# Peptides against a protein of PDB entry 5Z08: the designs that were tried, part 49

Target 1, 168 residues: chain A of PDB entry 5Z08
Amino acid sequence: RQKDEWAKKTSSLMKQLDWFIGEHLGAMLAAEELGGPVVGELMEIDPDDLSAGFNAHGKLKKATSQPDLDRRQRRIDDIWGPQDEQGQAHKRKRGADEALAASAEMRDLIEQLMNKLVEAGGDNSATYVEIPRESAAARFLVRSKVAMFHPNDARRLRLVDFGRDLDD
Target 2, 222 residues: chain B of PDB entry 5Z08
Amino acid sequence: GLPRLIDAIEEASKIPAKRRQTPIKPTIEKLTTHLYTHGASPDSLLRLADLLTLRNHLDQASLAAITRNLYPSSTVSDEVVLRFIGALGHGQLKPTLALQALFLRWLVMVYHLLENPGVLGQVYGVLFDLLDTAAIRPQLCHLLALVTRRKHVRPFRIQAILTLSRQTGGDPNLTGLLRVFKNYYPEIIVGDATKGRASAFKHPDPQWRQHLDEIQQRRSEA

## One batch from the design tools (peptide; made by RFdiffusion4, then SolubleMPNN)

Design b1_p11_4_s3 (from b1_p11_4, 5 letters changed)
Fold by OpenDDE base, seed 5:
Parts: sequence; C-alpha cells; structure tokens
Structure b1_p11_4_s3 (fold): chain B 168 residues (1-168), chain C 222 residues (1-222), chain A 11 residues (1-11)
Amino acid sequence: as target 1 above (168 residues)
Amino acid sequence: as target 2 above (222 residues)
Amino acid sequence: GLAEILRAMKL
C-alpha cells in the first residue's frame, strides 16, 4: 500500500517535473546557457517576460561585428540583439530549438542522477554522474540544492540525499 | 615649469638607471610636488600618460609616485584615457599589473573630469574582458560600475560575471558589479552570487578627492 | 517549485 502510493506520487511528480522542464525551465536554461539571466531559487520569471523585458528599450545599436566573437556569443546577440523583422521567425525557431535542447539535457541529467542513486544501493560514492561540462542544467540543480558537485571534482554531480536529513 | 620637468624625465627614461649621470629621483620629487600643488594641464597629462604607459627605464616606485600625484588641473581628454586603457592587460610591453591597478583607480577618481565619459563606454568590452585578471579586478569592477549603462548589460556579460563569481568563490567586486547590472535589469537572477558581500564602490581616496577639488577650484577662479 | 518536486520524489 505505502509503496504503491509512493509510486503513484512519484509518477505524478515526474509528470509535473517533465511538464515544468518542457514548458518553463528549458527556455530559462537555454537563456542561461546563452548567457542570459541565471535561474534562481525562485522560478517565478516567465521566459516570455524575460525576453520582453530585455527587448523593450534596448535598441542596442549593432556594435560593429568584430569577427572573432565566439559563435555562442553571436547566438546570444542574435537572440537578445535588435529584432530586425526578418530575423524574428528564425530567432523564434532558434530560441525554441535551444529551449528544446536545454529541456532534453535537463531530462537526461535528472534521469542519470536518479538512475545512479538507485544503482548505488546507499553507497554515496557511487551516486556520482560524470558530466562533460558545467551546464545550465547542472548549475540549476546545484543552486536549487537538488544536486551537489563532488568536493574535489566539478565533473561529478550527485543528487542530494534528502532522506538522511529526515532520519536524523 | 612642469614641461621642463617632464622633458628631463623623458630623457632620463630612455637611459638605464645604472647609466644615468644624475639620479632621477630628485627630478621625480620636483615633478610630484609640482603636480600636487598645481595639477597637470591636458598637454602635460598626455605626456605623463605616455611616460606611465610606455615601456621605459623608470623604476616602478617613480611611476607609482607620478600616478598617485596625477591631479588634472582641467579636464581629461579621450586620448589620455585611451593611453591608460591601452596599457591594461597582459604583455611584456605593458606596465605591471600593480601599476595598471593604479591607473584604473586614477580613472575612477577622475571620471567626473572626463571630457567625454562616453569614451569608456566605447571600450567597455576591453575593460570587461580583463575581469579574469585578479590583480586589477577590484578597480576594474569599480570603473565598470561607473561606466555601465543598459546597452552594456548583455546576456553573455551576465553569464561571464556569474561564471567568474563562482570560480572566484564570490568576489565581492563581481557581486557589486552584478548588482549594478541588476539595476538595469531587475529580472536578472544572480542566485548565490548576490547573497554574499558586495563592494559598495566607495571613493578609493577621499583625501585625494578633496585635494583634486581644491586644484579644480583654483582654475575656476583664474 | 522544482526543488520541492525533487525533494518530494525522494521522500
């Protein structure tokens, strides 16, 4: 009975999490990866409001394209730069693609973290996932106090064991 | 007068200290005393900026003493500003990072005397890209806090400050600069980076400011 | 928020 209720609750929470990642978090993480605002503990900022707030009075004159601006920085300037009319549809599509990519990265990272937690069987040393880079997804989980880096290796991430704090 | 003192120092700067017939220190002391009493004209500031920023045989103590007494009697031209900005960063031909920190401090203290404050806004990227240089970061953040406008607050710069703040364990100068950014975009979520102590970017030398004001007042009465 | 969801999943 309790196990079945827990399983149902977990399934419901996973669906809510998946929805939240897809509808809200992915866009915000994409914005952060692109060097936008960092997602804080308070997830109250609508990605559309963030985009709108940055768009209002910032006729950012095209700074002369110095050729060596990193390709990622160009993407940000393309997202947050002056909306030339023809660029809007391509920008929306690109923004959507980056949000989808960020959503997928977050989902995959959460899945890996959960799988490692289950596989570890209570061994905290075995709960670490190796991450190829410090992503917005990884940083978000750490800021949210959901995950933590290994103290000696920022390439290793694990879920915070909330169960131990309840048994003490 | 001041031009003749600069001439003597310029000539001495071409010669290694061990090969100078006369010690330059007394001439530096006369220069710094003159600067303290009268300030430097725009023309003298440019010449002194070249002496401070170009590689020469002057010792670091002399260069620092000139910089600490570099009171403008008038305005500060774009050319003078650009000399100091051009001297920033890493390189064998560039001044020491300690001297660069003094230049940035000087720019902060004379910011209100710039003929065109917009010049610093034009070189904002150059200044911002030096934030990784720990030795100049405190003064650089202070200068950027004065210079920053909405047009400079870009997503990549927000992320760069946040990344660097994490890497530095929450440098209070970076936190202070991030608060300045947040004034233009309140929606910037700074996470734990703003929970820490931030620099207030107070005037770095109130006595220097007072003395500068006295020099500037004497010009308005003449 | 997400943190609460993730905490609730570990309970």
Scores: peptide ipSAE 0.018, ipTM 0.262, DockQ to the pose 0.076
Fold by OpenDDE base, seed 3:
Structure b1_p11_4_s3 (fold): chain B 168 residues (1-168), chain C 222 residues (1-222), chain A 11 residues (1-11)
Amino acid sequence: as target 1 above (168 residues)
Amino acid sequence: as target 2 above (222 residues)
Amino acid sequence: GLAEILRAMKL
């Protein structure tokens, strides 16, 4: 009974998580990857607030271009430049595609992190997933205190085990 | 019931221990047992917050015992949160730093039950300015790690935490908070301050969490 | 929030 209730609760939470990733988080992560606002914890971002142009007074200081040209990083000017009407439809489609990509990346990252936690059998050193880049998804999980980077290697990410004492 | 126990403790709190006709300890034990079994309603939480945060004649062991058993049966109001925040820092009228650390730990553990989590963001400056207080720093950094949003990560605060990290020899809690800041602004040059051991800000008490979930579940079924 | 969901999933 308790195991079944737990399984049902976990399944319900996974569905809610999947919904949240698809409906809200993917777009926010895509916006972050594109140089937009950083995804906070539980900001009920009203979808209408996403459509209402973020008031420009948050001084976006120029991110100094570090050279690693991840092809997904568009210049802020390309994202926020004057929207010609035809450009809006292409931007919306591209924004939707980036949101889908970010959603998929988040789902895949969660799956990898969970799989490594199970495979490690309790060895906290074996729970790390190697990430190719510090993605918005990875940063979000770390901000949310769900994941943590390896102390010496920002390319290694693991789930925070809330149940095991780090006996290291 | 819980209200009557609170009434008795409130009255006893007005009287110095040496002048009480009856020992308060048995009533505190009844209160903590009740809280452990049933939790506290919003109204009871407010009354208990006043007992914990206002200067009275209750002993530190009793105050700590109440705080350790302060399970909300439902939500935590802004008013309750603000009572605990107002109790932080140095002053003759403020609770001991040890008790303040327990309050901060409590706020971390009940953060998900706040009616308005944004209230902590409004008092972010008050919390941040207490980082120099070593006795509460571990729990304070943990709370700030939950509360921090992009709007809070300002250049002066980045510099303040970097300076404090150097002054403390790289406190792992400050390093952890710097990593949270860097998550909002990856371009933050933290230098060697982030190369050190950082706190993971794990849940402070998994057993307390499990018991809280059981109390919360019983109310959702009623 | 996701953090709570993910924390709840680890319980």
Scores: peptide ipSAE 0.017, ipTM 0.265, DockQ to the pose 0.117
Fold by OpenDDE base, seed 4:
Structure b1_p11_4_s3 (fold): chain B 168 residues (1-168), chain C 222 residues (1-222), chain A 11 residues (1-11)
Amino acid sequence: as target 1 above (168 residues)
Amino acid sequence: as target 2 above (222 residues)
Amino acid sequence: GLAEILRAMKL
């Protein structure tokens, strides 16, 4: 009975989290990756706005086309370089694609973090996930006090063990 | 003593130079000599910060002379720091940009004497948003280099520096600040922006530092 | 918020 109620509650929370990631958080994380404001400073970002990029003050720039290369692998100077006028239509699709990619990255990161926590069996040293980069997703989880970086290695991220903080 | 000199200057600061019965310069010279010899207590430092940052009838040469001799005999309070930060930027009530550059230079030189270095971290955004002001940028970048922590290094700020660096033709102070950012996040791909000449953010005045240390030592022995 | 959801999922 209690296990079934817990399983149902967990499933419901996972569905709500997945929905929140897909509908809201993905676009905000994509904006942060594209050098926009940190999640919590903007409440709603249109995928079309993501395509425009942001100025030095985190404000939306006028929509200028950037080429289809994976923005996440580009240099920050290339991402934020002066945008030439020509390619408006490629931009809207690109903003939506970045939001989807950010959503997928957040989902995958949460899954990896949860799996490592379960596999570690209470060994805090074994709970670290290796991350290829400090993503907006990783930063969001750390700011939310859901995850923490390894003190000596910013490539290692773990979930905060909320169970131990209740016994101290 | 120092309080009486400050009283006389405060009263003179309320009156236009042409309407003063006595020239203020001899009193400023006495003040600066006293500051050079003994430094300023926290209370005197706050009063002097108000004289330097608030609009009054003191001439720019007098304000600059006080700032150049503004040796703390003790610590620097958050309130004093916030007076100087509040004096930065553009506006008719703000000090001149030349004087603001001296204030930023002073904050760099007394950074190790702040009661709470975290206060500058709280106003980090205010400081960062002034980087476009060329006249104060060198000292501002130096102060930001001291103040910057991991929490301040954000994607939008990295971009802002990169954009401003391009617009300025690669200002060495911006390049220096970007290197500080990269020290907190080595994985940040900053491209060629870090390949240029960077400021090393050396102490602005080694003689001033030495004299400050002598003033601070005399207090620890008393 | 999301932080509460994530905390509730670990409990």
Scores: peptide ipSAE 0.018, ipTM 0.283, DockQ to the pose 0.118
Fold by OpenDDE base, seed 2:
Structure b1_p11_4_s3 (fold): chain B 168 residues (1-168), chain C 222 residues (1-222), chain A 11 residues (1-11)
Amino acid sequence: as target 1 above (168 residues)
Amino acid sequence: as target 2 above (222 residues)
Amino acid sequence: GLAEILRAMKL
């Protein structure tokens, strides 16, 4: 009974998470990967500042004419910029594709993290997932205090043990 | 008494206004006068919650008038709360967004009379997911500000508020809610979203509160 | 949200 209620609740929550990733988080993570605002950190950026684009450090760039920045800036503007009519369909499609890719990466990362947690059977050393890169998804989970890097290896990520923090 | 007035309104609510033999307005006025003078018992509150939340043939002005005079004479049950929460959101069978805003305002004003304030915490997700609905957002943010506990402050909700705040040009109610979140987690990087004007979530109607207190006092003396 | 789901799954 309690296990079945827990399973139903978990399933419901997973559906809500999947929805949240697909509808909201994926686009924001895609923006971060494209050099846009960091999800949870760069929330200080005015929408008007978003239109000015970001430097290589994710900071607002003053309008300097460098052409390669213009493509990444266009991607950010394509995801977050004002909706002008005709030329935006291609921009929207690319933004949507990047958001879908970021959503898929986040889903996969969460699935791996959860699977490792279940497989570890309470051994915290076995709960680490090896990540190929420090993605926006991985950083978001860490900033969100959902995951943590291994102290000695930034390529290893695990879910935070919320059970211990409730008993302490 | 109040039960008989509710009976008459319940029966009238089943019939389209054009097909009623008698105007309902005088009965609504008697009801609202009675509610203003004596408040509603828990049983009467439940019946009135059903009248307000279920699709019927009552006009919006009558529903709004009942809601504005919905003074509890006692406590507010979980069942009454859940009726109002169930009526929130988009749908053809749901009350108008204007009426939903009045329900949320009512829940804010009677929050201290809830038998179990924790019931709102259990439906926190349902309330939170409605923040995109501009018409109810002010009252919804106020209610969430009262209901929010550390357990509700989650990274995804922080992010959702911040995203919605950007999309809305920094809605003061969202800024206010975000400040409430930051009180539980001071380390939350909220950026300039909290530097803007925030709602203070003051009581929506001080006169209504005073009158509620008078009704509640009369019951404690009886 | 993810943290709640992840917490709920660890419980």
Scores: peptide ipSAE 0.016, ipTM 0.273, DockQ to the pose 0.294; fails the geometry check

Design b1_p11_4_s4 (from b1_p11_4, 6 letters changed)
Fold by OpenDDE base, seed 3:
Structure b1_p11_4_s4 (fold): chain B 168 residues (1-168), chain C 222 residues (1-222), chain A 11 residues (1-11)
Amino acid sequence: as target 1 above (168 residues)
Amino acid sequence: as target 2 above (222 residues)
Amino acid sequence: SLADVLRALRL
């Protein structure tokens, strides 16, 4: 009974988390990945705002037209250069695509972190996920005190073990 | 216990060494031994941070010894972090640059124990503006390498590091920090400034880390 | 917060 209630609660929370990632967090993470505000400073970011980009202060810029370089790598010039009007529609799509990519990365990262925690069987040294880059997703989990980097290797991330504090 | 040792040192810190009735060195040794064995609680850390950062009559060797043994037994509060950050830079009331370098090294080594890692991000500008201070630059660059987020990587800061790198003949720590910036903006043309040797920002003291882990482990078992 | 959700998932 308790296991089934826990499983149902976990499933419900996972659905809510998935929804939250898809509807809100993905866009916020994408904004952070585009040089926008850090997640927690802005509660709602429209994909259209992602497309416009952010100024030096993390404030929304007006939309400029320049091409599809590697999605998460905006040129410094694109981030800081002068902004012309025409590129809005392609940018909205790009902002939505970045939000989707950020959502997928967050989901995948959470899954990997959870899987490693289960596989480690209580060995904290084995709970680390190797991350290819320090993503907005990884940083968000660390800021949220849900994950921590390996003290010597910022490419290694693990879940904070909250379970040990409950069994004592 | 640790609080009584801190009390004795706090009282002694108010008095010039030549006017102390009792030598403080034995009490400092007891403190450092206790810190090495048990670490410092959050409350003790705050008190020790004040002793380390506020102007007092403690000698530099004692302050350095305390800093080298400043193992947190728990987490590190924002207040403790802010004491150390507030102690950085030039000023008559500031600790020596040598001691500031030890504080920065300490912050690097305890970064994973911060209650709020974001606190360092909030004071990023303060840290960044100290990069011209050569005596603390190695540890400062290392701390900034940990703290830097995309929001901090601004054109003016990129240019500031590039300029300072040229002025310093390509300081490896600045080159290392530029590489961290480049991870957020791969298109950063670092030019000749990154052709040189970069610091890898390895853990400053593996033995200190291991000992910290042992202290932290004992708390989780208690 | 998401942090609360993630904490709750580990409880």
Scores: peptide ipSAE 0.016, ipTM 0.246, DockQ to the pose 0.099; fails the geometry check
Fold by OpenDDE base, seed 4:
Structure b1_p11_4_s4 (fold): chain B 168 residues (1-168), chain C 222 residues (1-222), chain A 11 residues (1-11)
Amino acid sequence: as target 1 above (168 residues)
Amino acid sequence: as target 2 above (222 residues)
Amino acid sequence: SLADVLRALRL
C-alpha cells in the first residue's frame, strides 16, 4: 500500500516535472544557453520589466573580453534585438528548436543523475555523472541546490542527497 | 534649513526642466553645501533617498552631486537602506547603472552607521543576483564582502561566482569575494580563479570618510 | 519551485 502510494506520487511528480520542463523551463534554459538572462533571476522579474529592460538602448559597451562573450552577446542580440519581419519566423522556429533541445537535455540529465544515485547505493563517490559541457541545464540544477559539481572536476555532476542534510 | 531645501527640490522634481520657472541648480548647490557642512538627519536622509531612487525630473548631474554629499549626521535606517537596494538592477523606473554604482559605494562608506547591518544580510540574495551586471560589480562585490556571513556562503553561490569568474576572465572583484567565502569555508576549491589579482576592497574615498567622521564627531559633542 | 518538486521526488 505505502509503496504503491509512493510510486503513484512519484509518477505524478515526474509528470508534473516533465510538463514544467516542456512548457516553461526549456524555453528559459534555451534563452540562457543563447546568452539570455539566468532562469533564477527571471522568476522575480515582472515579464513586462524584462521586455522593457531589453528595449532600453543600454549598449553594453563591447567589453573586449574573450570571443565566447561576443558570441553570447550576439546571441542575446539575435534573441532580443529588433526582429526584422523576415527574421521573425526563422527566429521563432530556431527559438522553438532550442527550447526543445534544452528540454531534452534537462530530461536526459535528470534521468542520468537519478540513475547514478540509485546505482551508487549510498556511495557518494559513485553518484557522479560525466557531463560533456556546462549546460544551462546543469547550471540550473546547481543553482536550484539539486545538484553539485565535483570539487576537483567540473565535468562531474551529482545529485545532492537531501536525506543526509536533515540529520546534521 | 535642510527640510526647506528638500521641499523646494521635491517640488522641482515633479516638473520637467524645460517647464521650470527657475533653474534648480542653485538650490541643488545650496543643498549639497548644507549636506557637506552639517550632514543629513535620518528624516532628511529618507526624503533624499526617495529623490535619488524614485523616477523624477532631476538631471543625472544633480542626483550624482546629492549622492556624493550624502553624509549621514547620525545613523542610517533600514528604510533608507532598502530604498537604495530597491533601486538596483535593470528597469525603466530604476536609476542609471552609474547612479546605482554611486549608491553601492555610499552603502559601503556608511556601513558602520547602519542601525541594523543585518538588513543587508536579509537582502543578500537580491545583491548577489546582480553580480552579472558589470557596471555595478566592483561596488557590489565590495558591499557583499562586508555583508557576507557563513549562512550566505552556499554551494550554489560558490559555483555561481566560479562560473562568473571564468566568464569574466577572472574579475579581481569576484576573486576578492571568493576569498571572503574561503575565509568561512577553507575547503572551497577556488582553483585557477584565485591565481589572479584579487581586489583588496579598500575604502573607496578616504577624504569622504574623514569628513564623515568630522560630521559624526560634532553630533557626539552636542 | 522546481527545486521543491525535485526535492519531493527524492523523499
Scores: peptide ipSAE 0.016, ipTM 0.260, DockQ to the pose 0.209; fails the geometry check
Fold by OpenDDE base, seed 1:
Structure b1_p11_4_s4 (fold): chain B 168 residues (1-168), chain C 222 residues (1-222), chain A 11 residues (1-11)
Amino acid sequence: as target 1 above (168 residues)
Amino acid sequence: as target 2 above (222 residues)
Amino acid sequence: SLADVLRALRL
């Protein structure tokens, strides 16, 4: 029973995260990669909301700021959108393609980070993912306190293990 | 007069210091005194810009002294501006970075006297690409803060400043420039870098400004 | 899949 409730909560959280990546975060990360605003510095994604999303209890606090994110994304698109009509369709398509690419990169990075955490079996030294570049996705996870760089190697990234701080 | 002093310095600039028959320092002092008292006409400014920007045998102290006394008596032409911009960056034929910093400081101080301020906007990319050069960055950020318009604030330039700000530990001049960018696009999230100290881009020399104003006033009375 | 990873973290 508790394992099934936990599996359902985790599945729900993953669906919500996947939705959030696809609908909001991907476009913002693409904007950062293209040299737009830095994602997560103004996102009061309360590190506690992202951490609460990833805590053992799976309570994603409903990101009440969904309307503000959509309004900001629209503003970013309005700011960086071409002023001329013919350029708008091609740049909208390019912006959509970049958002899809950023969404895929974020999903892949999270998957690698989580797989390494599972494979490590409690060995913190084995939880690091080697990243080819400091991506907007990697920076976002670090700023959100969801991930951390290796202290001596900024090419190595790991998830913050929130479970250990609860057992101490 | 000023043209004769420039002629003498131009001829001396072609000859290595060890081969000159007469010391150039007294002529440089006469030139700088004349510039301080009367300023430089547009024609004299162009000739002096060539002396300052082109490789010659003048010593760095003389070039710096001329630059510090380079008061325009009138306007500053696009040609004069482009001589100074062309002298920026790395290269064996370019002036020293210390002298380039003085040129950028001069452009900041005479910005209101440019015949066409838009000329700096046309070379904005050239200026922006030099932000990685630490020795000229303070004056370069100040000049860019004056020149920046909405058309110059592009995504790739925002990211370049953010990246360089991280690499420099939050250089106050970069933070100041990024605040100028944010005035055109308030939605630019400048993270913890904006919580830092930013340069206010105050006039670099109030006494030089006052003396320039006195030279400019004498022209309006003649 | 990310869902499979989250399932594996609860083992």
Scores: peptide ipSAE 0.015, ipTM 0.264, DockQ to the pose 0.107; fails the geometry check
Fold by OpenDDE base, seed 2:
Structure b1_p11_4_s4 (fold): chain B 168 residues (1-168), chain C 222 residues (1-222), chain A 11 residues (1-11)
Amino acid sequence: as target 1 above (168 residues)
Amino acid sequence: as target 2 above (222 residues)
Amino acid sequence: SLADVLRALRL
């Protein structure tokens, strides 16, 4: 009974997390990966400021007409750039594709992190996932104190054991 | 006594107002007067929770009047809490959003009388997912501010509040809830979303609280 | 599955 209720509740929470990743977090992670605002840091970006694109430091670029817009900046501008009707549809599609990709990456990362946590059976050393890159997804989980990098290896990420932190 | 008044209202609730032999208003007034004077026992609270949360033929004014006078004379059971939580959100069988806001306000005001405050923590996700519902958001944020523990402060919830805060133009209740989250994780980068005006989540009705305390005191002396 | 993952976070 309690296990079944727990399983149902967990399934519900998973669906909610999956929904949240798909509907909200994926787009924001995609924006961060494209050089947009860091998810959780740059939350005061005016929608109008989003349209202006971001510099290499994730700060709003002033609309300077410089032609050598780095492929990433074009990608940001393609996702967030000005509303020409036909260009908007392609930009929206590309933005949606990047959001879907970021959502998939976040889902996969969470899946790996949790699988490792289960497999480790309480051994914290075995809970690390090897990440191919420091993605926006990985950084988000760390900033949010849900995950931690290995102290000596930034390619290894684990979930924070909230159960232990409550017992200590 | 109170049980007989509830019986009469339960029977009347099954019948459309136009088909009732007698007006229910005088019975509602007797009920609310009794509740104001003596409060409701745990058993009476459960019955009243059913009347308030289940679809029936009672008018919104009567339901609101009962809710505003729903003083517990004792503790509030998990079952009573869960009836009110189950009544939240959108749906044809659910109470109006205005009534749901009164339920949430009531839960805030009686939070200290819950037999098990942890029950709200168990349904935290259900409550949190309703934050997009503007009509109940103020009271919902207040309740969540009381209920929130470190275990509830998750990245996806932080981000959900931040996103919703942007979408709402910085709702002070969301800002207040985000500050509560930041108290558990000071290192959460929330940007300027926490710098804005935040709700202090003060008691919704000090007079209601005082009267509740008087009812509770009379029971402890009996 | 993502569902199996969140089961693990409750442990």
Scores: peptide ipSAE 0.016, ipTM 0.272, DockQ to the pose 0.197; fails the geometry check

